Peptides against a protein of PDB entry 6TME. Designs and how they scored, part 290

Target 1, 324 residues: chain A of PDB entry 6TME
Amino acid sequence: NRLKRAYIALQAWKKAFYSDPFNTAANWVGPDVCSYKGVFCAPALDDPSVLVVAGIDLNHADIAGYLPPELGLLTDVALFHVNSNRFCGVIPKSLSKLTLMYEFDVSNNRFVGPFPTVALSWPSLKFLDIRYNDFEGKLPPEIFDKDLDAIFLNNNRFESTIPETIGKSTASVVTFAHNKFSGCIPKTIGQMKNLNEIVFIGNNLSGCLPNEIGSLNNVTVFDASSNGFVGSLPSTLSGLANVEQMDFSYNKFTGFVTDNICKLPKLSNFTFSYNFFNGEAQSCVPGSSQEKQFDDTSNCLQNRPNQKSAKECLPVVSRPVDCS
Target 2, 324 residues: chain A of PDB entry 6TME as posed
Amino acid sequence: NRLKRAYIALQAWKKAFYSDPFNTAANWVGPDVCSYKGVFCAPALDDPSVLVVAGIDLNHADIFGYLPPELGLLTDVALFHVNSNRFCGVIPKSLSKLTLMYEFDVSNNRFVGPFPTVALSWPSLKFLDIRYNDFEGKLPPEIFDKDLDAIFLNNNRFESTIPETIGKSTASVVTFAHNKFSGCIPKTIGQMKNLNEIVFIGNNLSGCLPNEIGSLNNVTVFDASSNGFVGSLPSTLSGLANVEQMDFSYNKFTGFVTDNICKLPKLSNFTFSYNFFNGEAQSCVPGSSQEKQFDDTSNCLQNRPNQKSAKECLPVVSRPVDCS

## One batch from the design tools (peptide; made by RFdiffusion4, then SolubleMPNN)

Design b2_p27_4_s4 (from b2_p27_4, 17 letters changed)
Fold by OpenDDE base, seed 1:
Structure b2_p27_4_s4 (fold): chain B 324 residues (1-324), chain A 27 residues (1-27)
Amino acid sequence: as target 1 above (324 residues)
Amino acid sequence: SEKEEKEDEKLAKEIIEKLEEERKKLL
């Protein structure tokens, strides 16, 4: 009996709660699991006459606890949303049995350990949100081989390089922000055909930006701020026909910010502050447009306010990085 | 009851093991 298995799983989970401040699981009593708060039943896909637990939504419940391995008994769950809790420990490998998993949101918890590779075992997964946790180590390259619509990895402890497989991703939104990623952005990034938003904020990324970024025709948000990027902005950025928000602030970029970038047709905000740019086109000057906002603060620009001193600029500007 | 809980835990483990075996057959 599928509901009996679900009952066992849910009771095991209730026992794994250390704190339930909103008494979310107060009604988690008895065999009628479909009446449980945050538990949603639907007809089984293989037998419409049978009700199964198809979804869990415990978002914003502030529950402290862990995910017990018995959750692997919830084999009919397609939606698992438990964000904004205080769940700790690891994602159980037993969740590999949830073969219908479609949306997995464990964001804003206290999960630890490596990337939850169990997520790679779900053939139908479309949404993965593991942000605001303590996941660590390398990102498995296989994550980008999955047909995901969104990949939220931000605010974790991931390290090492971004996998070259990123170019295989069909995701529209990918966040790497506030991790410990290092190395260069892979050149394969330009192959992300469905990409709308990508965020690299607050990592240890370095090197030159790949020219292939300019191939991201559908990108509306590109944020690479607070990294260690060097060299000039790629001239190919003029190809970002749909970019609205672009941020390169708090890097080590040099060279000239070109008219072709600042005149991008849909550009609304372009922040390139806190770099070592030594020139900008008139179209890049803050206040030059009513439709566009620019920030050129703390660069090496002549005749602009709030720039770095010559002492700070000269050592960097005199040694341009060749990105060719 | 504690007894029922232990029985349920045992059952859960058995079910998980069976499912793993079935999965191995499908792979």
Scores: peptide ipSAE 0.028, ipTM 0.552, DockQ to the pose 0.020
Fold by OpenDDE base, seed 5:
Structure b2_p27_4_s4 (fold): chain B 324 residues (1-324), chain A 27 residues (1-27)
Amino acid sequence: as target 1 above (324 residues)
Amino acid sequence: SEKEEKEDEKLAKEIIEKLEEERKKLL
């Protein structure tokens, strides 16, 4: 019965293919779905004597098509990996029936519409990758209430603010890069106890950085480049004991870059170029350390090469933003 | 659920068409 349902689903999906340049679905013929390329069977969790479709892996197949509603018949699927294809349309709501979903990767496709809220219905979801699509609108706050290990949202069309619920996330990796997010980073960010990597690159984020970023003791990568952030860097950044890669480039930061930041014990790369910083500690100067790489290009620094003109600096530096 | 799915499919088609038109303008 379960394999028959899987057969219906997979045949419906094959019919939804517009192009299969590698002939991936060429062997998708007959009732033996476990022999299908990219289809993986395993013993059912509720009955080890029953074989079920437990996983789909069509990564890098360059398939053009859409996800039909009949995919909701794949009720035993825990792993769904279809990245690097040309699937279009929306994620079917019928996938709510896939209650065992553990890893969902639809990255690098042509999906559109709002955030796929069906992903919020999966109780056991640990990995969510929807990056490199055309998803748009608001990010639902409930995404951060999920017990996810990784959340990949980058390279989409998401807009509005980042939800304050971000502090509830247990994820080690979160990417917001290359969207249209606006507003401030929520102060609750400091509550992300398991966070190792966070990327905000290339959004419309603004305001001051919250002091609570300094509470992210496990962070190894922090990238906030290519936004509209203003004010000084928080002094609490000295608390980032494990940060290796830090990027604040292409913002509107002002003030002084301190020793306490540049002397972070595990810091290997710190980029703060293309801002309006008007001073830096000697420890922040490029070439001052053999173990650390710095970039101070295109700021308002005195006696440094490749800085902005006085005409460009004066209007910004003379009107510092108070972040207090 | 099926009715909602058909509405989502319709919405998706409309969005895709708009995106394709925008892409053509940018090229």
Scores: peptide ipSAE 0.017, ipTM 0.431, DockQ to the pose 0.018
Fold by OpenDDE base, seed 2:
Structure b2_p27_4_s4 (fold): chain B 324 residues (1-324), chain A 27 residues (1-27)
Amino acid sequence: as target 1 above (324 residues)
Amino acid sequence: SEKEEKEDEKLAKEIIEKLEEERKKLL
């Protein structure tokens, strides 16, 4: 009986709670699991006459505990939302049995360990949110081979390079922010045809920006701030026809910020502060447009306020990185 | 399986201990 298996799983999970400050599991008593708070039942896909546990929503419950292996008995779960709790430990491998998993949100918890590779085993997964945890190590390349609509990885401890498979992603939103990613942005990034928002904030990324970024025609948000990028901005950025928010601040960029970038038709905010740019077009000057906001603070620009000293600029500007 | 459960528990403990040690060094 599927509901009996669900009962075992949910009772095991209740036993794995260290704290339930809102008494969310107070009614988790007896065999009627469909009445449990945060448990949602639906007709089974293979037999509409059978009721199964199809979803879990424990968002914002502030529950402390861990995910026990018995959760693998919830084989009919397609929606698993447990964000904003205090769950700790690892994601159990037994969750591989949840073959209907569609949305998996474990964000804002205390999970540790490597990337939860069990997520790669779910053939129908569309939404993955693991942000605001303590996941570490290498991001598996296979994550981008999945037909995900959104990939939230920000605020973890991921290391290594961004996989070249990123170009295979069909995601509209991808966040890498506040990790320890290193190396260059892969040239394959330009193949992300459905990409609307990508965020690289606060990593150890370096090298030149790939020219292929200019192929991201649907991007509305591109944030590469707080990294170690060098060289000039690619001229191909003029191809970002839909970009509204663009941030390159807190890098080591050099060269000239061109008119073609600053005149992008949908550009609302362009921040290129805290770099080593030695020139900008008039269209890039803060206050030059009523429709666009620019920040050129702390560069090597002439006749602009709040710039770096000649002493700070000269060593960097005199040794431009060739990105060709 | 019981073996997988024990492996997951062991891994979790080891990582938690490591993180706690790292946090102590940052303070």
Scores: peptide ipSAE 0.023, ipTM 0.423, DockQ to the pose 0.018
Fold by OpenDDE base, seed 3:
Structure b2_p27_4_s4 (fold): chain B 324 residues (1-324), chain A 27 residues (1-27)
Amino acid sequence: as target 1 above (324 residues)
Amino acid sequence: SEKEEKEDEKLAKEIIEKLEEERKKLL
C-alpha cells in the first residue's frame, strides 16, 4: 500500500523533528496522510484511482531536525520543498527511490557534507535549489548533464574548479555565488544556449575571461564580481545583445573598457568598479546616459573621481596580462 | 501505538535495504 509507506515515512520524519515552533506537524496523526499539513496528495500516474503523496511543502516552517532514510518510502513525491527551516545532516541516499522527483528545494537549511549526488539519480529533475547550506567539496561534472531549468548552488562551501561540462547545461539560471570555486571559467560556457542568468559572485575564480562568453546571446544577467579575474575584457562581449545587468567589480581587470561593451543595446547596469582599468570610452562614463547606469569607481582612470592612486595602479597597469 | 510504530520502522528499514540490494544487482 503506497499510502501506508507514506505514513511510515512521515511518522519517521515527525520523530526526526527536534523543534516545530509553528506546530506544523501537530496534525500528523493517523493513517490519513493526505490531511497532513504540508502534505499534498494527487492521483497516481500509473493508476488515477489511487491517491498518493505527490508533494511536500514545509517552506518557512522553522523546523529543526534531520531527514531520516525512511523518506525513501515517499516514492511518488515529485515536489519536495523544505526551504527556510533548520534541517541538519545529510540528504539521505534512500531518496534515490523518488524517481518522479521534479522540484527539489532544500535551500536555507543546515545541510552538510558533499554535493548530494542522489540528485543526479533523478531522471525527471528540473529544479534544484540547495543554496544557503553548508555543502562542501567538488561539484560533480554530471550536474550539467541533467536537463535542469535552474541550478542554485550559491552560499555554500563548494570548492575546486567549475566543471567543463557546464557548456552542456540547458539551465536558464545558474548561481555559483558565495562559494570557494577556483580556476578559470571554462571556455565551454559559450555553449549554454538557454542561459539567461549566471552569477559567479564572491568566489576565488581567476585567469582571463573566455572569449566564448560573447556567445551567450540570451544572457540578461552576468555577474562575475568579487573574484580574481585578470586581463582585459574580451572584445567578444559586444555580442551580448540581451544583457541588462553586468558586473565585473572587485577583480583585477586591466586595459580599456570599450565603447562596444558600454553601448550594448539592452544594457541597464554595468559595474566595473574596483579594478585596474586604465581607460574607458565616453559611453562608459557614469552620467553619460539616462538609460544606463555605470560605476567606474576605484580604477586607474585619468580625470575621473574616486580612482586608485598612481602608486597602486602603476605596478599592475605596467604589467598587463596577455589573454591572447 | 508504540508497538505499531516500531513494527512500521522495522518494515521500512527492511524495504529500503532490499530495494538498495536489488539496485546494486542491476548495476
Scores: peptide ipSAE 0.027, ipTM 0.548, DockQ to the pose 0.019

Design b2_p27_5_s1 (from b2_p27_5, 15 letters changed)
Fold by OpenDDE base, seed 4:
Structure b2_p27_5_s1 (fold): chain B 324 residues (1-324), chain A 27 residues (1-27)
Amino acid sequence: as target 1 above (324 residues)
Amino acid sequence: PLIEPAPRPEPPPEFQFVYESMEKQKS
């Protein structure tokens, strides 16, 4: 039966623990798996008279170990939350049998290897959090074909370009921060109709920002700081009617920061420091507004404090990248 | 590292009590 399979899986997992400092699995004894700490049962969706393991919550248990293939026997699990542990190795492909997977949170662990493609096999997945691990390689384009509400990829070792399929994503929150992504932001980004927050911090992204960013009318947080972006800020950014937090700092942007950007109606914080901007509208000047906070530090602005030297600015400002 | 709170979608009604139980355990 299903609970017997769950017992086999959970006992295999307990055996795969190298360290359980809080004795989380101390009561993982006997056939009554529904009494196990961190294991949650519910009536099966296909047969309400049958009790099944539907959820796992081992968040913040600091458990060291790995995920054994026997976890594939937990076929009724929809919620899998094991963040803030010390699990290592790879995500078992046997988890493809968990066809009800809805929320998968393995963040803040020690997982390695390529993107866990088993996540692509889950037809009902809505929440994917794999941040703060050591996943590497390219991001599979198919991830954005999934009907996900949130995608957390930050603080890994992902590289290569961001897939153009990003425009197909229905996610409201996507984080790419602190990886090794390179290339340009795809123009298809403007098609992310549900996007509220997107973070690109600390990658190796480059090129011009696509004009299509201005189509993200629902975005409240847009952070592209600490990359290699060049050119001017797109004039279409005036279309970001709901943006509250915007950060373009630590790039290689040039040109003029316009009123149309700094006067965005919901803008609360706009950081464009550590670039090569050679002009800004009065509305962009720090202190010009009580409702908005600006940072223009370390640009090529005249008559502003804490700017780059002429020696640093001239070679860049005199040769602006044409993004047209 | 410290994991910041992240928005989660609401689980299906069938799993609401599981979700609530899990959240209660976290508190």
Scores: peptide ipSAE 0.292, ipTM 0.849, DockQ to the pose 0.498
Fold by OpenDDE base, seed 5:
Structure b2_p27_5_s1 (fold): chain B 324 residues (1-324), chain A 27 residues (1-27)
Amino acid sequence: as target 1 above (324 residues)
Amino acid sequence: PLIEPAPRPEPPPEFQFVYESMEKQKS
């Protein structure tokens, strides 16, 4: 009996709770699991006469505990939302049995260990949110082979390079922010045909930006701030016809910020502060437009306020990195 | 910490009822 298996799983989970401040699991008593708070049942896809647990929603419950392996018995769950709790430990490999998984949100918890590779086993997964945890190690290249609509990885401890398979991703939103990623952005990034928003904020990324970024004609948000990028901005950025928010601040960029970038038709905010740019077009000057906001603070620009000293600029500007 | 809601894909028709029930409890 599927509900019996669900009962075993949910009772095991309740036992794995260290703290339940809002008494969310107070009514998790008895065999009627469909009455449990945060547990949602529906007719089984393979047998409409059978009721199964299809969804879990424990968002914002502030529950402390861990995920026991018995959760693998919830084989009919398609929606798993446990956002903003205090769950710790690792994601159980037994969750591979949840073959209907569609949305997996374990964000804002205390999970540790490597990337939860069990997520790669779910054939129908469309939404993956593991942000605001303590996941570490390498990002598996296979994550971008999946037909995901959204991939949230930010605020973890991921390290190593971004896989070149990123170009295979069909996701509209991808976040890498506030990790320990290093190396260059792969040139394959330009092949992300559905990309709307991508953020790299606060990593250890370096090298030149690939020209292929300019092929991201659907991107509305591009944030590469707080990294170690060098060289000039690619001229191909003029191809970002739909970009609204763009941030390159807190890097080591050099060269000239061109009209072709600052006059992008949908551009609303463009921040390129805290770099080593030695020139900008008039269209890039803060206050030059009522429709666009610019920030050119702390560069090597002449006749602009709040710029770096010559002593700081000369060693970098005199040795520009050739990205060709 | 408080985090901003992430955009969700449209659920498949077979899970629409479950999704709606879950969202209702959030409101």
Scores: peptide ipSAE 0.056, ipTM 0.761, DockQ to the pose 0.550
Fold by OpenDDE base, seed 1:
Structure b2_p27_5_s1 (fold): chain B 324 residues (1-324), chain A 27 residues (1-27)
Amino acid sequence: as target 1 above (324 residues)
Amino acid sequence: PLIEPAPRPEPPPEFQFVYESMEKQKS
């Protein structure tokens, strides 16, 4: 009996609650699980005459607790939304039995451990949100083989390099922001055919930006701020025909910011402040355009306000990194 | 019975553009 299994799972989960400030699970009593707050039933896909638990929505419940392995009994769940709680621990491997999983949102919790590889086992997964947790370790390369619309990884403790498989991703939005990623952006990034927005903010990324970024014809947002990137901006960035928001601030870039970049046709905001650029085209100067916003603060630019001192600039500018 | 849409958490200001983009794609 599917509902009986669901009852066991949900009761186990209720027991795993340390705190339920809004008394969300107050009505989680008795066998009628379909009446439980945050539990949604629907006809089973394989048998319309059978009612099953198809969805969980406990978003914004501020529940403290953990996910018990008995949740694996919820085999008919396609939507699992438990964001903005205080769940801790790891994502149970038993969830691999939830083969219908379509949307999995555990964002804004206190989950720890490695990337929840159980998510990779779900064949029909379309939405995965694990942001604002304490997941750590390496990102499994296989994540980018999934047919996900968006990949939200930001605000975790992921480290190591970004997998080269990123180029295989069909996601339109990918966020790496506020992790501990290191190394270079993979050259395969240019193969992300559906990419619209990518955010690398606040990591330990370094090296030169790959020229292949310029192949991202559909990208509208590219933010690589607050990293350790070096060298000049790739000339191929002139190929970003649809970029609207671009941020390279708080890096160690050098060289000349070219006219071809600043005159990108859809460019609205371009921030390249807090680097070591030693020149910029007139089209890059803040105030040069009414349609575009630029920030060149704290570089090594001549005849511009709010620049770094010669003492700060000379050691870096005199030793340009060759990215060729 | 219908499964009600589950709202996403509000993004911080730095990710507002991402959220807006996603919403546009869904509409």
Scores: peptide ipSAE 0.025, ipTM 0.544, DockQ to the pose 0.049
Fold by OpenDDE base, seed 3:
Structure b2_p27_5_s1 (fold): chain B 324 residues (1-324), chain A 27 residues (1-27)
Amino acid sequence: as target 1 above (324 residues)
Amino acid sequence: PLIEPAPRPEPPPEFQFVYESMEKQKS
């Protein structure tokens, strides 16, 4: 009965294909769904004598189509990978029936609509990749209540603020890049104790960086470039003992870039170009270290090449934002 | 667009077979 349901689901999905350039679903014929290309069966968790569809992998198949509601019949699927296709529409709510979902990768498709809240219904979800789509609207705060190892949201159309619940996340990697997020980074960010990599690239984020960023002791990559951040860099950034890649470029930062930041022990690349910094420590000067790369281009620094004009700098530097 | 490599968590033991099968197909 379980494989019969899977057959119904997979045949409905095949019918939902508009284009299958690699003929991936060419062998999707007959009741033996376990022989289907991209379909993987395993013994059921509740009965090892029963074979069920446990995984789907259609990555890089360039399939055009949509996800029909009948996919909700694939109740035993734990791994769902359909990366790099041309699927459109929305993620069906019927997928709430897939209670074993562990990895969900629908990245690099043409999905639209709000955040797929059905993903929040999966109790065992550990990996969520919805990047490179056209998802829009607010990010539900509940996403960070999930015990996810990775959250990939980049290259979408998400708007509004980043939820304060971010501090509850246990994810090691989180990407917000290339969306339309606005407002400040929540102070609760410092509570992300398992965080290794976080990117905010290319949003509409603003305000001062929270001091609590300095509490991210495990972070190796921190990229806040191409936003509207203002004020000075928090002195607490000296606490980023494991940061290797740090990028604050293309913002509106002011003040002095300190030794305590540039001398971070694991720092390999620090880019703070295209801001309004009016001073930097000697340790921050590009070329000062063989082990570290710095970029101070297009700031308001004295005696450095490729800086902004006085005309550009004075209006901003003379009115520093107090983040205290 | 080019997609950067994404780290994946290790699946639980009960799903290792499925994961391995999927990875094999990718090769």
Scores: peptide ipSAE 0.035, ipTM 0.713, DockQ to the pose 0.542

